# Peptides against a protein of PDB entry 4IGA: the designs that were tried, part 43

Target 1, 116 residues: chain A of PDB entry 4IGA
Amino acid sequence: KRVLIVDDAAFMRMMLKDIITKAGYEVAGEATNGREAVEKYKELKPDIVTMDITMPEMNGIDAIKEIMKIDPNAKIIVCSAMGQQAMVIEAIKAGAKDFIVKPFQPSRVVEALNKV

## One batch from the design tools (peptide; aimed at target 1 I92 I100)

Design b1_p30_7_s3 (made by RFdiffusion4, then SolubleMPNN; from b1_p30_7, 9 letters changed)
Fold by OpenDDE base, seed 5:
Structure b1_p30_7_s3 (fold): chain B 116 residues (1-116), chain A 30 residues (1-30)
Amino acid sequence: as target 1 above (116 residues)
Amino acid sequence: SREELLREMEEARERRDDEEMVRLARKLLE
């Protein structure tokens, strides 16, 4: 399966890329914000999306909603930090299939990838 | 039900109960 990684932090994208690749998944591409995520989803047609909803410059929930409009069967795993409970709830309502709390262990990421 | 779990999540949010939020979210997404 191919994964689109969405996170404004380069180090986080790098970390996720390493985890995803070592777990036997392919990285379809990367996005640095929600708008780019939507465009990359259209372009790359990934099987799974990891979506950072703690991005300060853009609403990750809106990106989820837009992707779900494009593909109601999209498999989106939300990455959030503690203190973002409201956004986690909204992400689930928007159609997220799983969530990962930062900081996370590689095994948790793999578990989420395998589950969705 | 989904609706009940979401309600419980809102209640946990109000209490700032992070552990319960995680538990409920996992249950909701099983």
Scores: peptide ipSAE 0.257, ipTM 0.806, DockQ to the pose 0.172
OpenDDE base, seeds 1, 2, 3, 4: peptide ipSAE 0.231, 0.226, 0.235, 0.021; ipTM 0.792, 0.787, 0.794, 0.451

Design b1_p30_7_s4 (made by RFdiffusion4, then SolubleMPNN; from b1_p30_7, 10 letters changed)
Fold by OpenDDE base, seed 1:
Order: structure tokens, then C-alpha cells, then sequence
Structure b1_p30_7_s4 (fold): chain B 116 residues (1-116), chain A 30 residues (1-30)
């Protein structure tokens, strides 16, 4: 399966890419904000999306909503920081299938990927 | 109650129990 990685932090994208690749998944591409995430989803048609919430241009919640309009069957895993409980709820309401709290363990990421 | 669910979510968050948090969040949306 192919994964689109969305995070404004290059380090985080790199970390996720390493975890995803070592787990046997393919990285479809990367996005650095919500608007780019929507564009990349259309372009790459990934099987799974890892989605940061706090991003410039368009936040992760809005990106989820837009992606779900494009593909109601989208598999989105939210990556959230501590203190974003309300945002997590909103993300799930928007259609996210799962979420992971930063900082995360690689095994947790793999678990989420395997379950969606 | 919703308050109880929110409290449980806070506890799950502190324990970094992601699956439990998702479960509770979904219940809050029902």
C-alpha cells in the first residue's frame, strides 16, 4: 500500500517515511500543508494518509474534510500533539479513521497503518 | 455521560492509549 505523508515539519516527514518504508509500505509522496495534501491526494491517489493537524495554508481538519469529499473511503490517520483533544475529536468527526499522539513509537504507526 | 467520557479521554491521553482515545472520541460523537 502507498502512503501520503502530510506534515509541515521535514523531520517528522522523514521519520514517518523511514518507519513506513521499513514496515513494507511505499511512500506515495509528501505534503507540507493541508492545501498541498489535498492536491497530492488527487494526484497520487494514495491508499493511506498520515495527516498532521496544525499546518499553514490549510489545517489538517480542513484537509481531511476536502479529501473525504474527493474520496469518502479515504484512510486517514491523524498525527496529533498533546493538548489537541478537541482537534482529535473534530478530525474523527471529519472522517479520520485513527490517530496517533506525538511523540509516537514506530510500532504504533505500523499498527495504525495495518488496521486502516 | 459526556462529562464522564471526556474525563476518560483525558485519562487515556495521559496514558497515551491512542486506541482508547479514539474509542472515546467516537462515543462523544454519537
Amino acid sequence: as target 1 above (116 residues)
Amino acid sequence: SREELQAQMAEARAARDDEKMVELARKLLE
Scores: peptide ipSAE 0.056, ipTM 0.533, DockQ to the pose 0.843
OpenDDE base, seeds 2, 3, 4, 5: peptide ipSAE 0.018, 0.020, 0.164, 0.020; ipTM 0.479, 0.410, 0.628, 0.468; seed 4 fails the geometry check

Design b1_p30_8 (made by RFdiffusion4)
Pose (drawn by RFdiffusion4):
Structure b1_p30_8 (pose): chain A 116 residues (1-116), chain P 30 residues (1-30)
Amino acid sequence: as target 1 above (116 residues)
Amino acid sequence: EAEELLEKNEEILEEAEELLEKNEEILEEA
């Protein structure tokens, strides 16, 4: 399965890419903010996207809304430090399928990739 | 239409709550 990793932190993109490839998934590309995420999603058409919330330019909520418009069947797992109830509700309402709060343990990322 | 919207909101709230509980449990185990 091909995965687009979306996060403005170079370190987080690095450690997610490492977990996803070792778990047997193919890293399809990376994006560093919400606008790029929608740009890459159109270009790459990944099976799954990992999505940060707090990003410059456009946040994860808006990027989720943008990708769900491009593709109503997009499969998005949020991976964010913004783990408040309101943010989880907002991400799920926008169309994300799962939510992982940072700091997270790597096994939770794997089960989220499987789940979608 | 109003009833359908209320049901949809309720499903979202239940799903968010399950996810938050799962994350909390993982944090306690860590």

Design b1_p30_8_s1 (made by RFdiffusion4, then SolubleMPNN; from b1_p30_8, 17 letters changed)
Fold by OpenDDE base, seed 2:
Order: sequence, then structure tokens, then C-alpha cells
Structure b1_p30_8_s1 (fold): chain B 116 residues (1-116), chain A 30 residues (1-30)
Amino acid sequence: as target 1 above (116 residues)
Amino acid sequence: EKEKKEKEEKEIKEKAEKILKENEKEKEEA
């Protein structure tokens, strides 16, 4: 499966890339904001998306909504420092399959990838 | 339609609760 990694932080994208690759997944590409995520989703047609919430230009919730309009079957895993109940509910309501809170262990990401 | 929305909202909340519990466990292990 191919994964689109969406996060404004280069360090986080690198971390996720390492986790995803070591887990036997392919990295389809990267996006640094929600707008780019939507564009890259259309371009790359990834099997899975890891999505940050707090991003410039377009936040992760809006990006999820836009991706779900494109592909109602999109497999989106949120990875965010904002782990509060309201945000988790909002992300799931938008269409996310899972929500991982930063900081996280690699095993949590791998588990999420395997479940979607 | 109202009942459908209420069921969907309930399912979202239940899923969110499961995720929150999972994330709490993850934090304890980290």
C-alpha cells in the first residue's frame, strides 16, 4: 500500500516516512499543508493518508473533508499533537479512520496502517 | 433522517471514545 504523508513539519514527515517504510509500506509522496494534501491525493491516488491537523493554508480537518469529497473511501489516519476529545470527534466526523496523538510510538502508526 | 443522523453521531462518538482510550494507553507506554 502507498501512503501520502501530510505534515507541515519536515522532521515529522521524515519520522513517518521511516516508520511507514520499515513497516513495508511505500511512501506515495509528501504534503506540507492541507491544500497540497488535496492536490497530492488527486495526483498520487494513495491508498492511505497520514494527516496532520495544525497546518498553514488549510488545516487537516478541512483537508480530510475535501479528500472525502474526492474519494469517500479514502483511508485517512490523523497524526496530531491535538489529542483532545473534541478534535478526535471532529476528525472522525470529517471521515478519518483513526487519530494518533503526538508524540507516538512507531507501533501505534503501524497498527493504524494495518487496520485501515 | 433525524434518526439516521442521531445514529451516525452516536457511532462517531463511540469510535472517538475507543480512539481516545487507545491513545491514553499509548501515552502510558511511551
Scores: peptide ipSAE 0.560, ipTM 0.872, DockQ to the pose 0.937
OpenDDE base, seeds 1, 3, 4, 5: peptide ipSAE 0.546, 0.547, 0.552, 0.559; ipTM 0.866, 0.869, 0.868, 0.871

Design b1_p30_8_s2 (made by RFdiffusion4, then SolubleMPNN; from b1_p30_8, 17 letters changed)
Fold by OpenDDE base, seed 2:
Structure b1_p30_8_s2 (fold): chain B 116 residues (1-116), chain A 30 residues (1-30)
Amino acid sequence: as target 1 above (116 residues)
Amino acid sequence: MEEEKEKEEKEIKEKAEEILKRNEEEAAKA
């Protein structure tokens, strides 16, 4: 399966890329904000998306909503430092399948990838 | 329609609770 990695932090994208590839998944591409994520989703048609929440231009929640308009079957895993109950609810309501809180263990990401 | 909305809202809350619990378990293992 191919994964689109969305995070404004280059370090986080690198970390996720390492986890994803070691788990036997392919990286479809990367996005640095929610607007780019929507564009890349259309372009790359990934099987899975890892999505940050706090990003410039467009936040992760809005990006999830827009991606779900494009593909109601999109598989989106949120990876965010904002793990509050309200944010988790909002992400799931928007269409996310899982919500991983930063900092995270690689096994948590792999579990999420395998589950969606 | 209202019943469907209530059902969906309940499912969202249940899914969120599951995720929150899993995240707490993950934090405890650190």
Scores: peptide ipSAE 0.614, ipTM 0.891, DockQ to the pose 0.955
OpenDDE base, seeds 1, 3, 4, 5: peptide ipSAE 0.603, 0.603, 0.605, 0.611; ipTM 0.886, 0.886, 0.887, 0.890

Design b1_p30_8_s3 (made by RFdiffusion4, then SolubleMPNN; from b1_p30_8, 17 letters changed)
Fold by OpenDDE base, seed 2:
Structure b1_p30_8_s3 (fold): chain B 116 residues (1-116), chain A 30 residues (1-30)
Amino acid sequence: as target 1 above (116 residues)
Amino acid sequence: MEEEKEKEEKEIKEKAEKILKENEEAFKEA
């Protein structure tokens, strides 16, 4: 499976890339904001998306909504420091399949990837 | 429609609670 990694932080994208590749997944590409995420989703047609919430240009919630308009079957895993129940609810309402709170363990990401 | 929406919101809330619990448990296992 191919994963699109969406996060404004280069360090976080690098971390996720390492986790994803070590878990046997392929990295389809990277995006640094929600607008790029939507564009890259159309371009790369990834199997899975890891999505940050707090990003410039377009936040992760809006990006999820836009991706779900493109592909209602999109498999989106949120990875965010905003681990409040309200935010998790909002992400699920938008279409997210899972929500990983930062900081996270690699095993949690792998589990999420395997479940979606 | 209202009842269906309320049911959906409850299900989402339950899923959210489960996810949050799973996140906490992931740290306990490692």
Scores: peptide ipSAE 0.609, ipTM 0.884, DockQ to the pose 0.821
OpenDDE base, seeds 1, 3, 4, 5: peptide ipSAE 0.590, 0.585, 0.597, 0.604; ipTM 0.876, 0.876, 0.879, 0.882

Design b1_p30_8_s4 (made by RFdiffusion4, then SolubleMPNN; from b1_p30_8, 18 letters changed)
Fold by OpenDDE base, seed 2:
Structure b1_p30_8_s4 (fold): chain B 116 residues (1-116), chain A 30 residues (1-30)
Amino acid sequence: as target 1 above (116 residues)
Amino acid sequence: MEKEKEEEEKKIKEKAEKILEENRKAFEEA
């Protein structure tokens, strides 16, 4: 499966890329904000998206909503430091399948990828 | 509609709680 990695932090994208590739997934591409994520989703048609929440231009929640308009079957895993219940609820309402709280263990990411 | 919405919100809340617990467990098990 191909994964689109969305995070404004280059370090986090690199970290996720390493985890994803070591787990046997392919990185479809990267996005640095929600707007780019929506565009890249259209372009790359990834199987899975890892989505940050706090990003410039467009936040992750809005990006999820826009992606879900494009593809109601989108498999979006949120990966965010905003691990409060209210945010998790908001992400699920938007269409997210899972929510990984930063900081995370690589195994948690792999489990999420395998479950969606 | 209202009852259906309430039930959906309840399900979402339960899912959220489960996700948060999974995150906690994953961190503790590592």
Scores: peptide ipSAE 0.652, ipTM 0.901, DockQ to the pose 0.857
OpenDDE base, seeds 1, 3, 4, 5: peptide ipSAE 0.639, 0.640, 0.648, 0.649; ipTM 0.896, 0.897, 0.898, 0.900

